# Peptides against a protein of PDB entry 5VVV: the designs that were tried, part 28

Target 1, 276 residues: chain A of PDB entry 5VVV
Amino acid sequence: FLCGVVEGFYGRPWVMEQRKELFRRLQKWELNTYLYAPKDDYKHRMFWREMYSVEEAEQLMTLISAAREYEIEFIYAISPGLDITFSNPKEVSTLKRKLDQVSQFGCRSFALLFDDIDHNMCAADKEVFSSFAHAQVSITNEIYQYLGEPETFLFCPTEYCGTFCYPNVSQSPYLRTVGEKLLPGIEVLWTGPKVVSKEIPVESIEEVSKIIKRAPVIWDNIHANDYDQKRLFLGPYKGRSTELIPRLKGVLTNPNCEFEANYVAIHTLATWYKSN
Target 2, 276 residues: chain A of PDB entry 5VVV as posed
Amino acid sequence: FLCGVVEGFYGRPWVMEQRKELFRRLQKWELNTYLYAPKDDYKHRMFWREMYSVEEAEQLMTLISAAREYEIEFIYAISPGLDITFSNPKEVSTLKRKLDQVSQFGCRSFALLFDNIDHNMCAADKEVFSSFAHAQVSITNEIYQYLGEPETFLFCPTEYCGTFCYPNVSQSPYLRTVGEKLLPGIEVLWTGPKVVSKEIPVESIEEVSKIIKRAPVIWDNIHANDYDQKRLFLGPYKGRSTELIPRLKGVLTNPNCEFEANYVAIHTLATWYKSN

## One batch from the design tools (peptide; aimed at target 1 L82)

Design b2_p16_3_s3 (made by RFdiffusion4, then SolubleMPNN; from b2_p16_3, 9 letters changed)
Fold by OpenDDE base, seed 2:
Structure b2_p16_3_s3 (fold): chain B 276 residues (1-276), chain A 16 residues (1-16)
Amino acid sequence: as target 1 above (276 residues)
Amino acid sequence: MSKYEAAKKKAFEAAL
């Protein structure tokens, strides 16, 4: 069971010292996972093709080593979906080389994120792939196999919550393709009924689990404030029954952008997790 | 669409 934090918000990423402090807190609270997915980290999303500099590499190696020291699984995410051509072997090779670099930093767990992108393929991809889901699954499976089938590999669908599913969760051709064709060792991220779900009902997890043919990892935006930085979400982790725990592969909270605001959010997630 | 969904969409559109 993956339980911890995803740094998945828009806005200024956390500094390395905040991330190290996070790992210490995660360990102390018996949480086990950090997903590196900061939207405004240029080499994560907008410039995903760009290799890390020597200085950036040293920082990431230090961060990954710190996660290991605190027994926190460091999952490196990349979000190539803004401008990747899935059918282009050069793009696939570029993605491979980027993840090879990160693997050299000592990273062993990875994520491919296709959240917050247009549900359209370019002309070249339409000639090769039957749908956007087929393109995403193809590259994800190829990358997963190329990396030697790492123990933890996550996929974030473009339809990552109920409101983004067309026509709905149980009938989504996109999610059906993901469920049927994504290799079984790849975990699927899910956000619940909405981008910010006040509640995540058990039935909603059963519904998505059926179509994706696996228990999801929750990317939980309950404490996310990137959409309204005038607000801080200081309340407890709530609106998730503990009956979800046996039906999930994990929960990763995407909390407030302000690192210092997240004590209650993360601590109460830990309390929730240990209450099962 | 929730306020957050609209904001995420706007953030996405601004990143294009």
Scores: peptide ipSAE 0.076, ipTM 0.763, DockQ to the pose 0.124
OpenDDE base, seeds 1, 3, 4, 5: peptide ipSAE 0.073, 0.049, 0.073, 0.072; ipTM 0.771, 0.760, 0.762, 0.765

Design b2_p16_3_s4 (made by RFdiffusion4, then SolubleMPNN; from b2_p16_3, 9 letters changed)
Fold by OpenDDE base, seed 2:
Structure b2_p16_3_s4 (fold): chain B 276 residues (1-276), chain A 16 residues (1-16)
Amino acid sequence: as target 1 above (276 residues)
Amino acid sequence: MKKYEESKKRYIEAAL
């Protein structure tokens, strides 16, 4: 069971010292996972093709080593979906080289994210793939196999919550393709009924699990504030029955952008997790 | 980037 934090917000990423402090807290609270997915890291999303510099590499190596020191699984995410051409072998090879570099930093767990992108494929991809889901699954499976089938590999669908599913969760052709074609060793991220889900009912997890043919990992935006910078979410982790735990592969909270605001959010997630 | 801003806007509009 993956339980911890995803740094997955829009806005200024946390500094290395904050991330190290996070790992210390996660260990203390018996949480086990950190997903590196800061949307404003240029080399994560906008410039995903760009290799890390020597200086950036040293920082990431140090960060990954710190995660290991605190027995926190460091998952490196990349979000190529803004402008990747899935059918272009050069794009696939570029993605492979980027993840090879991160593997050399000592990273062993990875994620491919296709969140918050348009469903429309370019003309070249439409000639090769039957759908956007087929294109995403194809590259995800290829990358997963190329990396030697790491123990932890995550996929974030474009339809990552109920409100993004067309026509709905149980009838989504996109999620059906993901369920049927994504290799079984790849975990699927899910956010619940909404982008910000006040509640995640058990029935909603059973519904999505059926179509994706696996228990999801929750990317939980309950404490996310990147959509409204004038708000802070300081309340406890709630609106999730502990009966979800045996029905999930994990829960990763995407909390407030302000690192210092997240004590209650993360601590109460840990209490929730340990209560089952 | 335009695509990044459009992506962020899509998220914000759905989160509110």
Scores: peptide ipSAE 0.720, ipTM 0.965, DockQ to the pose 0.950
OpenDDE base, seeds 1, 3, 4, 5: peptide ipSAE 0.714, 0.702, 0.718, 0.713; ipTM 0.964, 0.961, 0.964, 0.964

Design b2_p16_4 (made by RFdiffusion4)
Pose (drawn by RFdiffusion4):
Structure b2_p16_4 (pose): chain A 276 residues (1-276), chain P 16 residues (1-16)
Amino acid sequence: as target 2 above (276 residues)
Amino acid sequence: AERHEAAKEEYIEAAR
């Protein structure tokens, strides 16, 4: 069961030294996972096709090392959604070459994120693929095979919270396609009824497990502050029923950008991780 | 660049 932090916000990402202290903290409080997905570390999203330079690679390996040294599972995320051409094989290949480079840093766990992308395709893609959801699942599956079908592997859908489902959660062509076609070994990230959920009703998640055909992994935006300059969140982890732990694969908290402000955010996530 | 900025603005709106 996956529990911990996703560094998944817009803005100045954390540095290696802050992530070491993060791992030591996750262990002192018995959490198991860290998802690396900062939106403005350019090679994660904006230049996803590009390989890490020599010194960048030294950094990532030293990072994946301290993750094992503290026994925190390290999941690496990549976001090709902005401009990838799903049908073109050179494009699919560059993704593998990039995912291959990171596999050789010590990385076993991977994620493909597709949040916040223009919902339609290029002229070339609309031929080979029936729908937008078809294209993503095809690549996500093909990639899931290539890496030797890894232990933990996450998929973040374009429709990743209740508000974002067209027309509703239950009869959505995009969501229908995912639950049926996406492989049973691939996890699905979900964010609650809204992007920043005030509360997560047990009925809403049970409802979601309907169409995804899985217990989804929560990408929790409760303490995220990347969307309002004036705002910071030092409150407790709240509005999440303890009765959820049995129904979910996990909860990864996407916290404040200011690293040291995240003490309460992670500790309260940790206490709640107990009690179920 | 434009696509990335647009996605960020839409996110901020939705988060608020």

Design b2_p16_4_s1 (made by RFdiffusion4, then SolubleMPNN; from b2_p16_4, 9 letters changed)
Fold by OpenDDE base, seed 4:
Structure b2_p16_4_s1 (fold): chain B 276 residues (1-276), chain A 16 residues (1-16)
Amino acid sequence: as target 1 above (276 residues)
Amino acid sequence: MEKYEKAKKKAFEAAL
């Protein structure tokens, strides 16, 4: 069971010292996972093709080493979906080289994120792939196999919540393709019925699990505030039955952008997880 | 919730 934090918000990423402090807190609270997915990290998303500099490499190596020191699984995410051409072998090779670099930093767990992108493929991809889901699954499977089938590999679908599913969760052709064709060792990220799910009913997890043919990892936006800079979400983790735990592969909270605001959010997630 | 979906979309659009 993956339980911890995803740094998955828009806005200023956390500094390395905040991330190390996070790992210390995660260990103390018996949480086990950090997903590196800061939307405004240039080399994560907008410039995903760009290799890390020597200085950036040293920082990431230090961060990954710190995660290991605190027994926290460091998952490196990349979000190539803004401008990748899935059918272009050069793009696939570029993605491979980027993940090879991160593997050299000592990272062993990875994620491919296709959240917050347009559903339209380019003309070249339409000639090769039957659908956007087919394109995403193809590259994801290829990368997963190329990396030697790492113990933890996550996929974030473009339809990552109930409200993004067309026509709905159980009938989504996109999620059906993901469920049928995504290799079984790849985990699927999900935010619940909505992007920010006030509640995540058990039945909603059973519904999505059936179509994706696996238990999801919850990307939980309950404490996310990147959408409203005037608000801090200081309340407890709530609206999730502990009956979800045996039906999930994990829960990763995407909390407030302000690192200092997240004590209650993360601590109450840990309490929730231990109450099973 | 609609506000967040709109804000995520707006953040996505602003990142383009």
Scores: peptide ipSAE 0.067, ipTM 0.778, DockQ to the pose 0.126
OpenDDE base, seeds 1, 2, 3, 5: peptide ipSAE 0.066, 0.066, 0.057, 0.065; ipTM 0.777, 0.773, 0.758, 0.777

Design b2_p16_4_s2 (made by RFdiffusion4, then SolubleMPNN; from b2_p16_4, 11 letters changed)
Fold by OpenDDE base, seed 4:
Structure b2_p16_4_s2 (fold): chain B 276 residues (1-276), chain A 16 residues (1-16)
Amino acid sequence: as target 1 above (276 residues)
Amino acid sequence: MKKYEEALEKAKKAAL
């Protein structure tokens, strides 16, 4: 069971010292996972093709080593979906080289994120792939196999919540393709019925699990504030039955952008997780 | 609730 934090918000990423402090807190609270997915990390999303500099490499190696010191699984995410051409072997090779570099930093767990992108493929991809889901699954499976089938590999679908599913969760052709064609060792990220789910009913997890043919990892936006920087979500982790735990592969909270605001959010997630 | 989801979706799309 993956339980911890995703740094997955828009806005100023946390500094390396905040991330190390996070790992110390996660260990203390018996949480086990950090997903590196800061949307405004240029080399994560906008410039995903760009290799890390020597200085950036040293920082990431130090961060990954710190995660290991605190027994926290460091998952490196990349979001190539803004401008990748899935049918172009050079793009696939560029993605491979980027993840090879991160593997050299000592990273062993990875994520491919296709959240917050348009469903439209370019003309070249439409000639090769029958749908956007087929393109995403093809590259995800290829990368997963290329990396030697890492113990933890995550996929974030473009339809990552109930409200983004067309026509709905149980009838989504996109999620059906993901469920049928994504390799079984790849985990699927999900935010619940909504982008920001006030509640995640058990029945909603049973519905999505059936179509994706696996238990999801919850990307939980309950404490996310990147959409309203004038608000801090200081309340407890709530609106999730502990009956979800045996039906999930994990829960990763995407909390407030302000690192110091997240004590209650993360601590109460840990209390929730240990209450099962 | 819809208003916050719409605000998040809009903020996420505006960062595109």
Scores: peptide ipSAE 0.066, ipTM 0.787, DockQ to the pose 0.093
OpenDDE base, seeds 1, 2, 3, 5: peptide ipSAE 0.064, 0.065, 0.046, 0.060; ipTM 0.788, 0.783, 0.756, 0.784

Design b2_p16_4_s3 (made by RFdiffusion4, then SolubleMPNN; from b2_p16_4, 10 letters changed)
Fold by OpenDDE base, seed 5:
Structure b2_p16_4_s3 (fold): chain B 276 residues (1-276), chain A 16 residues (1-16)
Amino acid sequence: as target 1 above (276 residues)
Amino acid sequence: MEKYLKAKERAKKAAL
C-alpha cells in the first residue's frame, strides 16, 4: 500500500530542504511514499525533453538519497503529454533518455502523468493509434518494459476522475482501453468522483476498479489549494472511509502549496491509514 | 465547496 504525499500542485515547488523534512515526517508517521510531480518544474512538464543540468542532477541525487535514508519510496513523475508525439520514435527515445538519467540518480520508481492535457491527438498520432488512450498506453507500456518493469510504476490517466470520464466512469472507452491494455504491473492514479473529491465513496472506487481492472492509487486533492491560493486547507483528512484501504493500492495526498500548512493534513492521513 | 471543486476543475482545464 502506497501512502504519503504527491507534490503535484501548480505553483512554487517545495525546496529540497522542505522535501527532506517531509521525508522525515513521513517516516515518523509510518508513511512510505513521495511522488515528485511539481507542475511548475519545467523539466517535469513544459520542457520534459530537457535533461537535468549537473547542478540539478546533484540536487535530485541528494533528494533521492535522502528519501532512501528515511525509507521513503521516491517516485519520479514526468508529464510529457502537453506536446509529445506518441507515434514519433524520437520522442519515445527522448523520454527513455530522460528516465535513464533519473535512474542514474538512483531512482527506481516512476510515473507517467497524462493529467491536465487535451484529449486530442495530433494528425501523426491519429494515423497510428486508434485512440488517445491507445497512444498513452502504448508509450507507458514501452517505457515500463524499457525500465525493466520497476516494482512501482504509476500512470495518471487524462480521465483521472469521475467528472472527466466520457460518458461516465463505467462506460468510458478511454478507461476501458487503459484497463484492458495497460500492463498489469502499472498502477493507475485516480482523484475520486471529482478533481477535488469532498468524499470518495466505496462504490465509486469499486466502479473505477472494475473498468481499469485494478485497485487505483488515490491522488487525493482534498487539501490542494493551487486553484485558490487565498485559501488554506488546514482541516483533517476526512470523507474517506477506512473501508477504502483494502480496495486501494495507495493514497497520496496532494496538499497545500504552502509546505508549513500541511502538518494536520499529512498527520491525519497517517492516522487514517493506521486505523485499519 | 462545490464552487471550489469547479474552480479547480476550471483552473486545471485553463492550464491547458
Scores: peptide ipSAE 0.102, ipTM 0.823, DockQ to the pose 0.088
OpenDDE base, seeds 1, 2, 3, 4: peptide ipSAE 0.094, 0.093, 0.066, 0.092; ipTM 0.814, 0.815, 0.781, 0.815

Design b2_p16_4_s4 (made by RFdiffusion4, then SolubleMPNN; from b2_p16_4, 11 letters changed)
Fold by OpenDDE base, seed 2:
Structure b2_p16_4_s4 (fold): chain B 276 residues (1-276), chain A 16 residues (1-16)
Amino acid sequence: as target 1 above (276 residues)
Amino acid sequence: MEKYKESLERYKKAAL
């Protein structure tokens, strides 16, 4: 069971010292996972093709080593979906080389994210792939196999919550393709009924699990505030029955952008997790 | 940059 934090918000990423402090807190609270997915890391999303510099590499190596010191699984995410051409073998090879570099930093766990992108494929991809889901699954499976089938590999669908599913979760052709074609060793990220889910009912997890043919990892935006900088979410982790735990592969909270605001959010997630 | 802004606006609109 993956339980911890995703740094997955829009806005200024946390500094390395905040991330190290996070790992110390996660260990202390018996949480086990950190997903590196800061949307404003240029080399994560907008410039995903660009290799890390020597200085950036040293920082990431130090961060990954710190996660290991605290027995926290460091998952490196990349979000190529803004401008990747899935049918172009040069794009696939560029993605492979980027993940090879991160593997050299000592990273062993990875995520490929297709959140918050347009569903429209380019003309070249439409000639090769029957749907956007087929294109995404193809590259995800290829990357997963290329990396030697790592123990932890995550996929974030474009339809990552109920409100993004067309026509709905159980009838989504996109999620059906993901469920049928994504390799079984790849975990699927899910956010619940909404982008910000006040509640995640058990029935909603059973519905998505059926179509994706696996238990999801929750990317939980309950404490996310990147959509409204005037708000801080200081309340406890709530609106999730502990009956979800045996039906999930994990829960990763995407909390407030302000690192210092997240003590209650993360601590109460840990209490929730231990209560099962 | 434009696609990033569009991504953020799509997210914000769905989060509110």
Scores: peptide ipSAE 0.656, ipTM 0.955, DockQ to the pose 0.950
OpenDDE base, seeds 1, 3, 4, 5: peptide ipSAE 0.654, 0.628, 0.649, 0.647; ipTM 0.954, 0.951, 0.954, 0.954

Design b2_p16_5 (made by RFdiffusion4)
Pose (drawn by RFdiffusion4):
Structure b2_p16_5 (pose): chain A 276 residues (1-276), chain P 16 residues (1-16)
Amino acid sequence: as target 2 above (276 residues)
Amino acid sequence: AHEEAKTFYIEAARAD
């Protein structure tokens, strides 16, 4: 069961030294996972096809090392959604070559994120693929095979919370396609009824497990502050029923950008992780 | 495209 932090916000990402202190904290409080997905670390999203330079690679390896030294599982995320051409094989190949490079840093766990992308495709893609959801699942599956079908592997759908489902959660062509076609070994990230969910009703998640055919992994935006300059969140982890732990594969908290402000955010996530 | 996606996210988060 996956529990911990996703560094998944827009803005100045954390530095290696902050992530080491993060791992030591996750362990002192018994959490198991860290998802690396900062939106503005350019090679994660903006320049996803680009390989890490020599010194960048030294940094990532030293990072994945301290993750094992503290036994925190490290999941690496990549976001090709902005401009990838799903049908073109050179494009599919560059993704593997990039995911290969990181595999050789010590990385076993991977994620493909597709949040916040223009919903329709290029002229070339609309031929080979029936729908937008078909294209993502095809590449997510093909990639899931190539890496030797890894232990944990996450998929973040374009429709990743209740508000964002067209027309509703239950009869959505995008969501229908995912639950049926995406492989049973691939986890699905979900964010609650809204992007920043005030509460997560047990009925809403049970409802979601209907069409995804899985217990989804929560990308929790409760303490995220990247969307309002004046705002910071030092409150407890709240509005999440303890009765959820049995129904979910996990909850990864996407916290405040200011690293040291995240003490309460992670500790309260940790106490709640107990109690179920 | 990236800045558009970021702006969309910020609007959606604030609306929540």

Design b2_p16_5_s1 (made by RFdiffusion4, then SolubleMPNN; from b2_p16_5, 8 letters changed)
Fold by OpenDDE base, seed 2:
Structure b2_p16_5_s1 (fold): chain B 276 residues (1-276), chain A 16 residues (1-16)
Amino acid sequence: as target 1 above (276 residues)
Amino acid sequence: MYEEAKERYFKAALED
């Protein structure tokens, strides 16, 4: 069960010192996972093709080592979906080289994220893939296999919550394709009924689990505030029955951008998790 | 394009 934090918000990413402090807290609270997915980290998303510089590499190596020190699984995410051409072998190779670099930093867990992108394909991709989902699954499977089928590999669908599913969760051709064709060892991230889900009913998890053919990992935006700079979410982790725990592969909270604001958010997640 | 994708998230998030 993956339980911890996804740094998955837009805005200023946390600094390395904050991330290391996070790892310490996670360990103390018996959480086990950190997903590196800061949207505005340029080489994560906008410039996903760009290799890390020597300085950046040193920082990431240090960060990954720190995670290991605190027994926190460091999952490196990349979001190539803004402009990748799925059918272009050079693009796939570029992605492989990027992840190879991160692997050299000591990272062993990875994620491919296709959230917050346009639901379309270029002409070249349309000639090769039957659908957007097919394209995403193809590259995800290939990367997963290329990396030697790491113990933890996550996929974030473009339809990552109920309201983003067309026509709905249970009838989504996109999610059906993901479920049927994504290799079984790849975990699927899910956010719940909404982008920000006040509640995540058990039934909603059963519904999505059926179509994706696996228990999801929750990317939980309950405390996310990147969408409203005037708000801080300081309340406890709630609206998630502990009955969800046996039906999930994990929960990763995407909390407030302000690192200092997240004590309650993360601590109460830990309490929730340990209550099972 | 990039802003549009982000804004879709922001809009949906505010519809909580």
Scores: peptide ipSAE 0.596, ipTM 0.921, DockQ to the pose 0.881
OpenDDE base, seeds 1, 3, 4, 5: peptide ipSAE 0.579, 0.562, 0.571, 0.571; ipTM 0.918, 0.918, 0.918, 0.919

Design b2_p16_5_s2 (made by RFdiffusion4, then SolubleMPNN; from b2_p16_5, 9 letters changed)
Fold by OpenDDE base, seed 2:
Parts: structure tokens; sequence; C-alpha cells
Structure b2_p16_5_s2 (fold): chain B 276 residues (1-276), chain A 16 residues (1-16)
């Protein structure tokens, strides 16, 4: 069971010292996972093709080593979906080289994220793939196999919550393709009924699990505040029955942008997790 | 494209 934090918000990423402090807290609270997915990290999303410099490499190596020191699984995410051409072998090779570099930093767990992108393909991809889901699954499977089938590999769908599913969760052709074609060893991220879900009912998890043919990992935006700079979410992790735990592969909270605001959010997630 | 996707997220989050 993956339980911890995803740094998955828009805005200024956390600094290395904050991330190290996070790892200390995660260990102390018996949480086990950190997903590196800062939307505005230069080489994570907008410029995903760019290799890390020597200086950036040293920083990431140090960060990954720190996660290991605190027995936190460091999952490196990349979000190529803004402008990748899935059918272009050079793009696939570029993605492979980027993840090879991160592997050399000591990273062993990875994620491909296709959240917050347009639900369409370019002309070249339309000639090769029957749907957007087929294109995403193809590259995800290829990368997963290329990396030697890591123990932890995550996929974030474009339809990552109920409100983004067309026409709905249970009838989504996109999610059906993901469920049918994504290799079984790859985990699927899910956010619940909404982008920010006040509640995540058990029935909603059963519904999505059926179509994706696996228990999801929750990317939980309950404490996310990147969408409204006027708000901080200081309340407890709530609206999730502990009955969800045996039906999930994990829960990763995407909390407030302000690192110091997240004590209650993360601590109460840990309490929730240990209460089962 | 990036800003459009970000704004879509924000609008959906606010509507949640």
Amino acid sequence: as target 1 above (276 residues)
Amino acid sequence: MYEKAKERYKKAALAS
C-alpha cells in the first residue's frame, strides 16, 4: 500500500530542504511514499525533453538518497503529454533517455502522467493509434518494459476523476482502453468523483476499479490549494472511509502549496491509514 | 496549451 505525498501542484515547487523535511515526517508518521510531480518544475512538464544538468543531477541524487535514508519510496514522475508525439520514435527515445538519466540517480520507481492535457491527438498520432488512450497506453507499456518492469510504476490518466470521464466512469472508452491494454503491473492514479472530492465513496472506487481492472492509487486533492491562492486547507483528512484501504493500492495526498501548512493534512492521513 | 490545461483544472477544482 502506497501512502504519502504527491508534490503535484501548480506554482512554486518545494525546495530540497522542504522535501527532506517531508521525508523525515513521512518516516516518523509511518508513511512510505513521495511522488515527485511538481507541475511547474521546468524539466518535469513543459520542457520534459531536457536532460538534467550536472548541478541538477547532483541535487536529484541527493534528494533520492535522502528518501532512501528515511525509507521513503521516491517515485519520479514525468508529464510529457503537453506536446509529445506518441507515434514518433525519436520522442519515445527522448523519454527513455530522460528516465535512464533519472535511473542513474538511483531512482527505481517512476510515473507517467497524462493529467491536464487536451483530449486529442495530432495528425501523425491519429494515423498510428485508434485513440488517445491507445497512444498513451502504448508508450506507457513500452517505457515500463524498457525500464525492466519497476516494482512501482504509475500511470495518471487524462480522465483522472469522475467529472473528467466521458460519458461517465463506467462507460468511458478511454478508461476501458486503459484497463484492457495497460500492463497489469502498472498502477493507475485516480482522484475520485471530482478534481477536489469532498468524499470518495466506496462505490465510486468499485466503479473505477472495475473499468481499469485494478485497484487505483488515489491522487487526493482534498488539501490542494493551487487553484485558489486565497485559500488554505488546514483541516483533517476526512470523507474517506477506512473501508477504502483494502480496495486501494494507495493514497497520495497533494496538499497545500505552502509546505508549512500541511502538518495536519499529512498527519491525519497517517492516522487514517493506521486506523485500518 | 499549458495555461489552458491549468485553467481547466482550476475551474474544475473550483466547481468541485
Scores: peptide ipSAE 0.647, ipTM 0.931, DockQ to the pose 0.926
OpenDDE base, seeds 1, 3, 4, 5: peptide ipSAE 0.626, 0.606, 0.627, 0.625; ipTM 0.928, 0.926, 0.929, 0.928

Design b2_p16_5_s3 (made by RFdiffusion4, then SolubleMPNN; from b2_p16_5, 9 letters changed)
Fold by OpenDDE base, seed 1:
Order: C-alpha cells, then sequence, then structure tokens
Structure b2_p16_5_s3 (fold): chain B 276 residues (1-276), chain A 16 residues (1-16)
C-alpha cells in the first residue's frame, strides 16, 4: 500500500530542505511514499525533454539518497503530454534518455502523467493510434518495459476523476482502453468522483476499479489549494472510509502549496491509514 | 498549452 505525499500542485515547488523534512515526517508517521510531480518544475512538464544540469543532478541525487535514508519510496514523475508526439520514435527515445538520467540518480520508481492536457492528438498520432488512450498506453507500456518493469510504476490518466469521464466512469472508452491495454504491473492514479473530492465513496472506487481492472492509487486533492491560494486547507483528512484501504493500491495526498501548512493534512492521513 | 491546461484544472477544481 503506497501511502504518503504527492508534490503535484501548480505553484512554487518545495525546496530540497522542505522535501527532506517531509521525508523525516513521513518516516516518523509510518508513511512510505513521495511522488515528485511539481507542475512548475520546468523539466518535469513544460520542458520535459531537457536533461538535468550537473547542479540539478547533484540536488536530485542527494534528495533520492535522503528518501532512501528515511525508507521513503521516491517516485519520479514526468508529464510529457503537453507536446509529445506519441508516434515519433525520437520523442520516445528522448523520454527514455531522460528517465535513464533519473535512474542514474538512484531512482527506481517512476510515474508517467497525462493529467491536465488536451484530448486531441496531432495528425501524425491519429495515423498510428486508434485513440488518445491507445497512444498513452502504448508509450507507457514501452517505457515501463524499457526501464525493466520497475516494482512501482504509476500512470495518471487524462480522465483522472469521475467528472472527466465521458460519458461516465463505467462507460468511458478511454478508461476501458486503459484497463484493457495498460500492463497489469502499472498502477493508475485517480482523484475520486471529482478533481477535489469532498468524499470518495466505496462504490465509486469499485466502479473505477472494474473498468481499469485494478485497484487505483488515490491522488488526493482534499488539501490542495493551488486552484485557490487565498485558501489554506488545515482540516483533517476526512470523507474517506477506512473500508477504502483494502480496495486501493495507495493514497498520496497532494496538499497545500505552503509546506508549513500541511502538518494536519499529512498527520491525519497517517492516522487514517494506521486505523485499518 | 500549459496556461490553458492550468486554467482548465482550476475551473474544474473550483467546481468540485
Amino acid sequence: as target 1 above (276 residues)
Amino acid sequence: SYEKSKEAYIKAALAS
């Protein structure tokens, strides 16, 4: 069971010292996972093709080493979906080389994210792939196999919540393709019925699990404030029955942008997790 | 674009 934090928000990424402090807290609270997915890290999303500099490499190696020291699984995410051409072997090779670099930093767990992107493929991809889901699954499977089928590999669908599913969760052709074609060792991220789910009912997890043919990992936006930085979400982790735990592969909270605001969010997630 | 994707997310999050 993956339980911890995803740094997955829009806005200023956390600094390395904050991330190290997070690992200390995660270990102390018996959580086990950190997903590196800061949307405003340029080499994560906007400039995903660009290799890390020597200085950035040293920082990431130090961060990954710190995660290992605190027994936290460090998952490196990349979000190429803004401008990748899925059918272009050069693009696929560029993605492989980027993940090879991160592997050299000592990273062993990875995520490929297709959240918050346009559903339209370019003309070249439409010639090769039957749908956007087929394109995403193809590259995800290829990357997963290229990396030697790492123990933890995550996929974030473009339809990552109930409200994004067309026509709905159980009938989504996109999610059906993901469920049928995504290799079984790849985990699927999900935010619940909504982008920010006040509640995640058990029946909603059963519904999505059926179509994706696996238990999802919850990317939980309950404490996310990047959509309204005039607000801080300081309340406890709630609206999730502990009956979800045996029906999930994990829960990763995407909390407030302000690192210092997240004590209650993360601590109460840990209490929830340990209450099972 | 990045800005359009962010705006779409913000709109959806605020509607949640």
Scores: peptide ipSAE 0.675, ipTM 0.960, DockQ to the pose 0.928
OpenDDE base, seeds 2, 3, 4, 5: peptide ipSAE 0.641, 0.589, 0.625, 0.639; ipTM 0.941, 0.934, 0.940, 0.943

Design b2_p16_5_s4 (made by RFdiffusion4, then SolubleMPNN; from b2_p16_5, 7 letters changed)
Fold by OpenDDE base, seed 2:
Structure b2_p16_5_s4 (fold): chain B 276 residues (1-276), chain A 16 residues (1-16)
Amino acid sequence: as target 1 above (276 residues)
Amino acid sequence: KYEEAKKRYREAALAS
């Protein structure tokens, strides 16, 4: 069971010292996972093709080493979906090279994210793939296999919550394709009924699990505040029955952008997790 | 594309 934090917000990413402090807290609270997915980290999303510099590499190596020191699984995410051409072998090779670099930093767990992108494929991809889901699954499976089928590999669908599913969760052709064609060793991220889910009912997890043919990992935006800079979410992790735990592969909270605001959010997630 | 997607996210998050 993956339980911890996803740094998955828009806005200023956490600094390395904050991330190290996070790992200390995660270990102390018996949480086990950190997903590196800061939206505004340039080489994660907007400039995903760009290799890390020597200085950036040193920082990431140090960060990954720190996660290992605190027995936290460091998952490196990349979000190529803004402008990748799935059918272009050069794009696939570029993605492979980027992940090879990160593998050299000592990273062993990875995520490929297709959240917050346009649903349309370019003309070249339309000639090769039957749908957007087919394109995403194809590259995801290929990357997963290329990396030697790492123990932890995550996929974030474009339809990552109920409100983004067309026409709905249970009837989504996109999610059906993901469920049927995504290799079984790849985990699927899910955010619940909404982008910010006040509650995640058990029934909603059963519904999505059926179509994706696996228990999801929750990307939980309950404490996310990147969508409204006027708000801080200081309340406890709530609206998730502990009955979800046996029905999930994990829970990763995407908390407030302000690192210092997240004590209650993360601590109460830990309490929730240990209450099962 | 980035800003448009971010806007869609924010709008959906606020509507949640």
Scores: peptide ipSAE 0.710, ipTM 0.967, DockQ to the pose 0.929
OpenDDE base, seeds 1, 3, 4, 5: peptide ipSAE 0.691, 0.671, 0.695, 0.686; ipTM 0.963, 0.960, 0.964, 0.962

